# Designs tried in a protein design run: peptides against a protein of PDB entry 2MBZ. Part 28

Target 1, 143 residues: chain A of PDB entry 2MBZ
Amino acid sequence: GINLTPEEKFEVFGDFDPDQYEEEVRERWGNTDAYRQSKEKTASYTKEDWQRIQDEADELTRRFVALMDAGEPADSEGAMDAAEDHRQGIARNHYDCGYEMHTCLGEMYVSDERFTRNIDAAKPGLAAYMRDAILANAVRHTP

## One batch from the design tools (peptide; made by RFdiffusion4, then SolubleMPNN)

Design b1_p12_4_s2 (from b1_p12_4, 9 letters changed)
Fold by OpenDDE base, seed 5:
Structure b1_p12_4_s2 (fold): chain B 143 residues (1-143), chain A 12 residues (1-12)
Amino acid sequence: as target 1 above (143 residues)
Amino acid sequence: MNISLGLAALLF
């Protein structure tokens, strides 16, 4: 349901086509609040909105990669802050994302090979690093 | 390539 022309989609997503997963997403999550919220929010998104979301994701990826390259643990303040920004980005752009939901997403990143391959394209082990940072961030916010 | 879109597509 992305309201972009084929040319706009290519400019924003390149060779990645999010629409190829639409049927599976609907089948698995179509009856959830998260799906409904995301559908409602993104219905009004322009090319510029989608580009902003991509830019934010790229920036976050670079941050995590830099942390890994520096040898910073996934439970470092830097890594946990990046995880928090990731959570807030999901909440802002797609659906309400509490710490419990975020940890579930983190586990999916390492459990679903498609997610793992996509994430690790930036750096091998990034998915696992993100999962660990997400968990650590959730723990520090749950006294 | 944006990780978030790939993640969103798989999550949704």
Scores: peptide ipSAE 0.077, ipTM 0.757, DockQ to the pose 0.465; fails the geometry check
Fold by OpenDDE base, seed 1:
Structure b1_p12_4_s2 (fold): chain B 143 residues (1-143), chain A 12 residues (1-12)
Amino acid sequence: as target 1 above (143 residues)
Amino acid sequence: MNISLGLAALLF
């Protein structure tokens, strides 16, 4: 779980409690390398680390929203670059995230209503836009 | 909740 005090958790995540999903995550992915890697990496994370991760996520969200507002296609260079940064962020912070994995995550963002609702809180349709950008980014990096 | 938080929580 998140190795922070309740106060620190609130400061970083606000009303969102990531630990409430720990059981489901373990049930779904507990035997995967990705889960192991994530547990190993995050075990040493400080409040500052989690805050950095949040800041990076916020910046990425702003980028995607700005692209959408500007009418940039999800397969534009800007959108694909944002998707690539998203993939790399997952890889740095949690687990090895190849393009196939990233594509699967993108599909989950639009198929799991919990993800969709969470993502679209920033802007309606953002989850679908991200999914499309993730797909496009994967395609351009696939021979 | 931002994208990364949702991802970090559900990760998968």
Scores: peptide ipSAE 0.084, ipTM 0.762, DockQ to the pose 0.449; fails the geometry check
Fold by OpenDDE base, seed 3:
Structure b1_p12_4_s2 (fold): chain B 143 residues (1-143), chain A 12 residues (1-12)
Amino acid sequence: as target 1 above (143 residues)
Amino acid sequence: MNISLGLAALLF
């Protein structure tokens, strides 16, 4: 779980309760290297670390929304670069994230309603746009 | 719900 006091959790996450997903995450991913790496990295995270991660995600969201508003296709250089930054952000903050793993995450964004609802809160269709950009970025980096 | 929060919670 997240190593924060209830007050700190509220300051960073507001009304959202990340702990409600702890059991599901452990059941689905508890035997993976990615889970182990994430637990090791986040064990030392402070309130400021979690806030930084939130800020980085918000900035990336704004980039994708701006690309959509500009009419840039999801396989544009700009959209693929944003997808690459997303992949690298996961690698820095949580676990080694190769292109195959990243494409699996992209599919989850459109197949799990919880992700779709959260992502599309910024702009309808954003989850699908991100998924398509992630796929395109993976393709261009495949020999 | 914040996007990064949802992602972080379910990504591991």
Scores: peptide ipSAE 0.088, ipTM 0.760, DockQ to the pose 0.416; fails the geometry check
Fold by OpenDDE base, seed 2:
Structure b1_p12_4_s2 (fold): chain B 143 residues (1-143), chain A 12 residues (1-12)
Amino acid sequence: as target 1 above (143 residues)
Amino acid sequence: MNISLGLAALLF
């Protein structure tokens, strides 16, 4: 689990309890390289590390929302660049994330209603927009 | 609610 005090967890995650999903994650992904890498990396994370990760996610969300509001298609350079930054962020903070993996994650964002609801809280259709941008970014980097 | 919270918990 996340090595933070209850107070620190509240400061970073608020009312959300990430440990609530630990069992499900282990059952679904416990035998994957991604799971092992994530557990190894995050084991050393401080409160400041987790806060940075949250800040990066918020920034990316704002960036995608701005692109949508501007009417930029999901396969625009701006949207694909945002998707690339998302992929690289996962790679730095959690686990090696190639373009195939990233595409699979994008599909999960629209197929798992929990992800969809959470993402679309920022803007309806954001999950689908991200999925499409992720796919477009993968295509341009894997000719 | 931060979007990344659910994503991070479930390996994004």
Scores: peptide ipSAE 0.110, ipTM 0.770, DockQ to the pose 0.397

Design b1_p12_4_s3 (from b1_p12_4, 9 letters changed)
Fold by OpenDDE base, seed 2:
Structure b1_p12_4_s3 (fold): chain B 143 residues (1-143), chain A 12 residues (1-12)
Amino acid sequence: as target 1 above (143 residues)
Amino acid sequence: MNPLLGLAALLF
């Protein structure tokens, strides 16, 4: 699990409790390379590391919301660049994330209501916008 | 706080 005190977890994640999902994650993904990589990387993460990850997530959210508010389509260069940064962030912090995996994550954001509700808390339709941007970014990088 | 990356990392 995440090696933070309950107080530190609250400071970083607020009311979101990642520990609630540990068993489901293990059952669904425990035999994947992504799971292994994530567990290996995050085992050494400090509170500051987790805070940085959350800050990156918040920045990305603001960036996508700003693009939506500006009326930029999800296949715009700006939206695709934000999707690319998201992919690279996953790769850096958690597990190798190719374009195919990234598109699968994007689909999950709209198909799993837990993700959809969490993402759309920032702006209704954000999950769908991210999914579309992720797909567009994958297409432009896949000859 | 929107734990987007956190959720992606946790639930895959």
Scores: peptide ipSAE 0.069, ipTM 0.758, DockQ to the pose 0.577
Fold by OpenDDE base, seed 1:
Structure b1_p12_4_s3 (fold): chain B 143 residues (1-143), chain A 12 residues (1-12)
Amino acid sequence: as target 1 above (143 residues)
Amino acid sequence: MNPLLGLAALLF
């Protein structure tokens, strides 16, 4: 699990407790390289590390919302760049995330209602927009 | 809650 005190967890994640999903994550991903890499990386993370990750995620969310509000299509350069930053953020903080993996994640964001609900808390339709941007970004990087 | 962080928590 995340090596933070309950107070630190609340400060970083608010009412969201990531440890509630630890068992499901292990069941679904426990035998993958991604899981191993994530556990290895995050084992040493401090509160400050998690806060940085949260801040980065918040900024990215704001960017996507702003793009949607501006009416920019999900396959715009701005949306694809935000998707690329999302992919790179996963790669830096958790595990190697290629475009195929990223595309799979995008599809999960719209197919798993728990993800959809969590993402769309920022703006209705954000999960679908992110998925579409992720797909577009993957396409532009595919020969 | 940041939705992207929430996703990371669900994924990792």
Scores: peptide ipSAE 0.069, ipTM 0.755, DockQ to the pose 0.458; fails the geometry check
Fold by OpenDDE base, seed 5:
Structure b1_p12_4_s3 (fold): chain B 143 residues (1-143), chain A 12 residues (1-12)
Amino acid sequence: as target 1 above (143 residues)
Amino acid sequence: MNPLLGLAALLF
């Protein structure tokens, strides 16, 4: 699990408890390279590291919301760049994330209601917008 | 705060 005290977890994640999903994640992905890489990287993370990850996620959320509010299509350069930054953030913080993996994550954001609900809390339709931007970004990087 | 964007990478 995340090596933080209950107080630190609350300070970083608020009412969201990532540990409630630990068993499901282990059951579904415990034998994958991505799971192993994530466990190895995050084992050394401090409260400050987790806070940075949350800050990066919040900034990316604001960026996507701003693009939607401006009426920019999900296949715009701005939206695709935001999707690329998202992919690179996953690769830096958790596990190797190629374009194929990223597109799979994007599809999960719209197919699993738990993801959709949490993402769309920032703006209705954000999960679908992110999925479309992720797909567009993958296409432009695939000859 | 949307913690899922960062943690979604862990929650396959």
Scores: peptide ipSAE 0.068, ipTM 0.755, DockQ to the pose 0.508
Fold by OpenDDE base, seed 3:
Order: sequence, then structure tokens, then C-alpha cells
Structure b1_p12_4_s3 (fold): chain B 143 residues (1-143), chain A 12 residues (1-12)
Amino acid sequence: as target 1 above (143 residues)
Amino acid sequence: MNPLLGLAALLF
């Protein structure tokens, strides 16, 4: 789990409670390398580290929303670059995230209503837009 | 705040 006080967790995550997913995450992914890597990296994270990670996520959200508002397609250079930055952010902060894994994450954003609801809180259809940008970015990096 | 990376890190 995240080693923050209840007050610190509220300050960083607000109404989102990551602890409610801990058992499900362990049951689904506890035997994977990605889970191990994430636990090893995040074990030393401070409140400031978690806040930085959330700030990076908010910045990417704003970029995607701006692209949608401008009418840029999800396979535009701007949208694919934002998807690439998202992939690299996961790799830097949590676990090695190749294009195949990133594609699987994109599909989860539209198939799991919990992800869809949380993402689309910023803008309706954002989860689908991100999924499409993630797919396009994976395709352009395939030999 | 959008917990996007938090969700990705947790639920994969």
C-alpha cells in the first residue's frame, strides 16, 4: 500500500481512495514483474513524490482535453506524443511499460467503468480519446 | 485532481 497518513492521502488523492483497490490489485497482479517493480519503486515514495506523480497526471489530462477542444484527432502527432509521455510516466514512476502493455491499459480505460468514470470527469469521452491515442502511438512505433 | 496514474499503477 501507500505509506501515507489518512490526512496525507486525502491531500494528494482527494475523494479517490486507492486503498479500496489494494486487495483486487494483489489478487489480479500480485505475481507479476510489474507489480513487484511498482512495490519496489513506491516503497520509498514520500507525500511529495505522490503529489508530483498526481501533478504530472493532471498536466497530461489538460493536454488531452486541450487537443480534444481544438478538434485534433486522436492519431494526431500531438495526441500520440501525449500518449507517449503517459507511457514514459508509468515506466519512470511504477513499472516497465512497453507499447503492448500500454495498449492493454488503454483498453481497460474504456472497458472498466471505474476508470471511465474517473477519466471522463475531466471531459466526456476523454477515456476513449486516450485509448485511441495510445493505440495510434503504439502503431507508429511498430517496425 | 485526476487519479489517472494512480489508477494505472494500481489496477494495471
Scores: peptide ipSAE 0.068, ipTM 0.757, DockQ to the pose 0.552

Design b1_p12_4_s4 (from b1_p12_4, 10 letters changed)
Fold by OpenDDE base, seed 3:
Structure b1_p12_4_s4 (fold): chain B 143 residues (1-143), chain A 12 residues (1-12)
Amino acid sequence: as target 1 above (143 residues)
Amino acid sequence: MNISLGLSSLLF
């Protein structure tokens, strides 16, 4: 789990409790290389590290919202570049994230209401926009 | 703060 005090967890995650999903994640993915890599890498993460990860997520969210507000399609260069940065961020912080894995994450954003509700809090339709951008980015990088 | 996006790498 996340190695933070209850107070630190509240400061970083607010009312959202990531620990409530730990058993589900372990049950679904505990035997995968991605899970192993993530646990190995995050074992030493401090409050500062987790805060940085959340700051990166907020920055990416603002970037996608700006693209939507500007009327840029999800398969625009700007949207696909934002999706690529998201993929690389996962690779930097957790595990090697290929394009197929990334498309699975994108699909989760629209198929799991827990993610959809949280993401769309920034802007209605954002989860679907991100999923489409992730898919487009994967397509352009696959001959 | 977008918690779900930040933790998406853990909850796939």
Scores: peptide ipSAE 0.129, ipTM 0.797, DockQ to the pose 0.518
Fold by OpenDDE base, seed 1:
Structure b1_p12_4_s4 (fold): chain B 143 residues (1-143), chain A 12 residues (1-12)
Amino acid sequence: as target 1 above (143 residues)
Amino acid sequence: MNISLGLSSLLF
């Protein structure tokens, strides 16, 4: 799991303990390259690494919310660029994340109530907006 | 703090 003390975990993730989902993640993805890559990369992560990841996620969240508030379509350049940054962030920090994988993640954001609820805590409809932006970004990068 | 975007890569 996450190699942090309980105190460090709380400082980074608050009341949300990602290790609570370890079993489910292993059941769903344990035999995939993505899972292996993620475990290998994150095994050496420090508190500072996890904090950086969370800071990046927060920045991206604010960026999407700002786009929504401005009325920018999910297929706007701004929204698609935010989606691309999200994909690249996953690739840097966890596993190779192609556009197909990214679109699958986007669909999960709206189909899994747990993700939808957590994402929409920032703004109602954010999960759907992100999904649409992810799809649009994938389309513009399709040959 | 919205942790979902960051943890989506972990919980994928």
Scores: peptide ipSAE 0.115, ipTM 0.791, DockQ to the pose 0.565
Fold by OpenDDE base, seed 5:
Structure b1_p12_4_s4 (fold): chain B 143 residues (1-143), chain A 12 residues (1-12)
Amino acid sequence: as target 1 above (143 residues)
Amino acid sequence: MNISLGLSSLLF
């Protein structure tokens, strides 16, 4: 899985262990291009790389929360731009992520209770807000 | 720290 020492993993992820889901992910997606691309890219990642990914996730979370607090709708330009940055971040760090794949991820955020709970820890309804922004961003980029 | 968005791209 993640090529970090236990100490490094704790420094980056705290009490959360992403490797606990490795078997489930392999069972669901092990034969997909996305899985293969992710494994190939992340195989060389250092602690600093994983920390950067976490920092980007934190920044994006704060950005979405700020949009919600400001009353901006999920189909606002600001929310859709945040969704686009999220999509591009996935493409840069993990695997090719088109708009169809991105919308599937957005749906997972609201359909899988584990994701919903973790995302909404920042703000109730954040997962649904992100899903809606992802869908809106996909629509505006689809003729 | 929110880990969900960073790891949701891996744990889909």
Scores: peptide ipSAE 0.117, ipTM 0.796, DockQ to the pose 0.516
Fold by OpenDDE base, seed 4:
Structure b1_p12_4_s4 (fold): chain B 143 residues (1-143), chain A 12 residues (1-12)
Amino acid sequence: as target 1 above (143 residues)
Amino acid sequence: MNISLGLSSLLF
């Protein structure tokens, strides 16, 4: 789990507590490689590590929003590159994330209302835009 | 700060 003090958790995540989903995550994914890898990697994460992850997520969010504001299609090079960086970030920080897995995550962003609401808080339609970019990126890397 | 994309680690 996230081995931070309550103060550190607040500094990094604010009012959001990822640990509130531990039981649900374990029930759904506890026997998967992704879960195992994530637990192993994050077990040693410091406050600075989690802050870096959050900063990366924030930066990527801004990047996608900027693409949308500019009217760039989700299958543009810019959008697909952002999707690729997202995939690589997941792989680096949490678990091996191939293109199939990434596509599944993208679908979750639009099918799970919790994700949709959280993502679209930054910009309406962002979840769908990301899903489309993720799919396009997967296609171009899967000849 | 946006945590939405970080939620991918939760797998739900």
Scores: peptide ipSAE 0.140, ipTM 0.801, DockQ to the pose 0.504

Design b1_p12_5_s1 (from b1_p12_5, 7 letters changed)
Fold by OpenDDE base, seed 5:
Structure b1_p12_5_s1 (fold): chain B 143 residues (1-143), chain A 12 residues (1-12)
Amino acid sequence: as target 1 above (143 residues)
Amino acid sequence: MNISLGLATLLL
C-alpha cells in the first residue's frame, strides 16, 4: 500500500482513499506485469512523490478541459500531445505503458461508470474526450 | 470523490 500517515494521505488525496480499492485491484490485475511494476515503483514513494503525481494529473486535467472549452477536436495536435504526456506520465510513475495499453485505459475510462463519473467531475464528457485523444495519439504513432 | 487521472491509473 501507500506508505503515508493518515494525515499525509489526507493532505495529498483529500477524501479519496486509494487503499479502499486495493482488494479489487489485486483481484482484477494482481497477476499482471503492470501491477507488479507499480507496486515495486511506488513502494519507495514519499509524500512529495505522491503530491507531484497529483499535481501532474491536475495539470493534465486542466489542459484537457481548456482544449474542450476552446472547441479543439480530440484528434487535434494539442489533444494528442496531452494524451501522449498522459501515457508518458504513467510510464514514469507506475508501469510500462505502450499505445495498446493506453488505448485499453482510455476505453476503461468510458466503460467503467466509476471512472467516468470521477473524470467528468471536472467537465462533462471529459472521459470520452480523453479516450478519443488517446486513440488518436496511438494512431498517429502507429505506422 | 475526485480520483485524479494518476490514481485512476492505479485502479485499472
Scores: peptide ipSAE 0.108, ipTM 0.784, DockQ to the pose 0.425; fails the geometry check
Fold by OpenDDE base, seed 3:
Structure b1_p12_5_s1 (fold): chain B 143 residues (1-143), chain A 12 residues (1-12)
Amino acid sequence: as target 1 above (143 residues)
Amino acid sequence: MNISLGLATLLL
């Protein structure tokens, strides 16, 4: 799992402990390349690395919410750019994330109710908005 | 809320 002390985990993730999901994640995704890459890459992460990842995710969430509040469609340049940054962030921090993989993740965000609820905590409909932006971004990069 | 939390990228 995440190589942090309980104190460090609390400092970074608060009441959310990713290790609580380790068994389910292994059951669901343990045989995928993404799982293997993520385990290998994150094994060396420090508290500061995890904090940076959290900060990046929070910033991206705020960015999508701002786009929605501004009435920008999910296939706008701004929304597609945010989707691209999301894809690149996954690639940097976790596993290789091409446009097809990203599209699959987007579909998961709206098909798995747990993801939908967690994402939509920031703004109702955010998961669907992200999915649509991810699709649009994939299309524009696959002419 | 975090959408890319390590293994939570696979399951939040």
Scores: peptide ipSAE 0.090, ipTM 0.775, DockQ to the pose 0.384
Fold by OpenDDE base, seed 2:
Structure b1_p12_5_s1 (fold): chain B 143 residues (1-143), chain A 12 residues (1-12)
Amino acid sequence: as target 1 above (143 residues)
Amino acid sequence: MNISLGLATLLL
């Protein structure tokens, strides 16, 4: 799992404990390249690395919320750019994330209630908005 | 909770 002390984990993730899902993740995805890549990359992550990842996620969340509040459609350039940054962030920090993978993640955000509740905590409908933006971004980058 | 919190990247 994440090689942080309980205190460090609390500082970075608050009440959320990602290690609670380790077994489920391994059972579902343990034989995938994405899982292997993520485990290999994150094994060396420091508290500062995890904090950076959280900060990036928070920034992206605020960005999407701002787009929604402004009434920008999910297939706007602004929303698609935010989706692209999300994809690139996953690729940089966790595992290779092509557009097909990204669209699958987007669909998971709306089909798995755990993700939906977590994401929509920032704004109701955010998960659906992200899914739509992710799909639109994938379409525009697929010849 | 944010997008990348353990669920988003761990559950793939």
Scores: peptide ipSAE 0.094, ipTM 0.777, DockQ to the pose 0.502
Fold by OpenDDE base, seed 1:
Structure b1_p12_5_s1 (fold): chain B 143 residues (1-143), chain A 12 residues (1-12)
Amino acid sequence: as target 1 above (143 residues)
Amino acid sequence: MNISLGLATLLL
């Protein structure tokens, strides 16, 4: 799991305890390459690493929200670029994330109510917007 | 449950 003290975990993740989902994640994905890569990579992560990941995610969230507020379509260059940054962030921090994998993640964001609710906490409809942007980005990179 | 995009990745 995440090798941080309870205090460090709270500082980085707040009220969310990712360890509470460790068993479910293992049950769902434990036999995948993505899971293995993530476990191996994150095993050495420090508090600063996790904080950086959270900061990057927050910045990305703000970008998507700003695009939505501006009325930019999910298949705009700006939205697709944000989706690409999301994909690259996953690849850099966790596991190899191709466009097919990314689209699967996007679909999960709208099909799993827990993800939808959490993502839409920033703005209603954000999960769907991200899914659409992820799909559009995948399409433009897979002609 | 209130997770960021970063934490969403943890949950795959």
Scores: peptide ipSAE 0.121, ipTM 0.790, DockQ to the pose 0.400

Design b1_p12_5_s2 (from b1_p12_5, 8 letters changed)
Fold by OpenDDE base, seed 3:
Structure b1_p12_5_s2 (fold): chain B 143 residues (1-143), chain A 12 residues (1-12)
Amino acid sequence: as target 1 above (143 residues)
Amino acid sequence: MNISLGLSVLVL
């Protein structure tokens, strides 16, 4: 799992412990390249690394919410750019994330109720908005 | 949104 002390985990993730989902993650995706890559990359992550990742995710969330509040469609340049930054963040921190993989993740955000609820905690409909932006971004980058 | 918590990208 995450190589942090219980104290460090609490400082970064609060009451959410990713290790609580380790068995489920292994059962669902343990044989995928994404799982293997993520384990390899994150094995050396420090508390500061995890905090940076959390900060990036929070910033992206705020950005999507701001776009929705402004009435920007999910296929706007702003929304697609946010989706691209999301994709690149996953690729940088966790595993190779091409446009097809990204669209699959987007579909998961709206098909798995746990993801939908957690994402929509920031703003109702955010998961669907992100999915649509992810799809639009993939389309514009497909010749 | 915890979609960037390492392997939690796979399961939030």
Scores: peptide ipSAE 0.087, ipTM 0.765, DockQ to the pose 0.366
Fold by OpenDDE base, seed 5:
Structure b1_p12_5_s2 (fold): chain B 143 residues (1-143), chain A 12 residues (1-12)
Amino acid sequence: as target 1 above (143 residues)
Amino acid sequence: MNISLGLSVLVL
């Protein structure tokens, strides 16, 4: 699990408890390379590392919301660039994330109501917008 | 605080 005190976890994640999903994650993905890579990378993470990851997520959310508010299509260069930054962020912080994996994550954002509810808390339809941007970004990088 | 990235890496 995440090596933070209860107070540190609250400071970083607020009311969200990532450890709530530990058993489900292990059951579904415990034998995957992504799971192993994530466990190995995050084992050394400090509070500051987790805070940075959350700050990056907030910044990305603001970018997508701004694009939506401006009426930019999800397949615009701005939206696709935000999707690419999202993919690269996952790769840096957690596990290798190719375009196929990224599109699978995008589909999960709209098919799992837990993800949809959490993401759309920032703006209704954000999960679908992200999924579409992720797909468009994958397409433009596929020969 | 947005946790979309955190969820993405935790629950595949």
Scores: peptide ipSAE 0.084, ipTM 0.766, DockQ to the pose 0.542
Fold by OpenDDE base, seed 2:
Structure b1_p12_5_s2 (fold): chain B 143 residues (1-143), chain A 12 residues (1-12)
Amino acid sequence: as target 1 above (143 residues)
Amino acid sequence: MNISLGLSVLVL
């Protein structure tokens, strides 16, 4: 799992315990390249690395919320750019994330209630908005 | 703390 002390984990993730999902993730995805890459990369991450990742996530969330509040459609350039930054962030920090993988993640955000509830805590409908933006971004980058 | 995006990569 994440090589942080309980205190450090709380400082970075708050009440969320990522290790709670370790067994499920391993059972579902343990044989995938994405899982292997993520485990290899994150094994060396410090508290500061995890904090940076959370900060990036928070920033992107605020960005999407702002777009929604402004009435920008999910297929706007602004929303698609935010989706692209999300994809690149995953690729940089965790595992190779092509557009197909990204669209699969987007679909998971709306099909898995755990993700939906967590994402929509920031703003109702955010998960669906992100999914749509991710899809639109994938389309524009796929000849 | 919004961990929504972090959750996406942790749970795959």
Scores: peptide ipSAE 0.086, ipTM 0.767, DockQ to the pose 0.524
Fold by OpenDDE base, seed 1:
Structure b1_p12_5_s2 (fold): chain B 143 residues (1-143), chain A 12 residues (1-12)
Amino acid sequence: as target 1 above (143 residues)
Amino acid sequence: MNISLGLSVLVL
C-alpha cells in the first residue's frame, strides 16, 4: 500500500482513504500487468511524490471544468489535449496506459457510480465530459 | 478523491 503515515495520508488525500479499496483492487486487478506496474512504481513514492500526483490531477480537473464552462465540446483540441495529458500522467505515475486502456477507464468513470460521484464533485457531468474527451483523443491517435 | 488517486487505487 501507500507507505505514508496516517498524518501524511490525510495531508495528501484528505478524507479519502486509499487503503479502504486495496482489497477490492487486488481482487479485481491483482493479476494484471497494470496492477504489478503500479505496485512496483508506487512502492518508492514519497509524500512529495503523492502530493505531486494530486496536484497534477487537480490541475487537470480544473482544465476540464474550465473547458466545460467555456462551452468547448469534448472533442475540441483543448479537451482532447487534456485527455492526452491525463493518459500520459497515468503512464508516468502508475502503469502503461494505451489509448484502448484509456477509453476503458473513461467508460468506468461513467459506469461506476463511485467514480462518477467522485469526479462530478468538481462539476456535474465532468465524468461524462472526460469520457467523451478520452474517446475523441483516442480516435485522433488511432486513425 | 481525485481522478489520479482513483486510478491508482480503484482503476487499472
Scores: peptide ipSAE 0.087, ipTM 0.765, DockQ to the pose 0.448

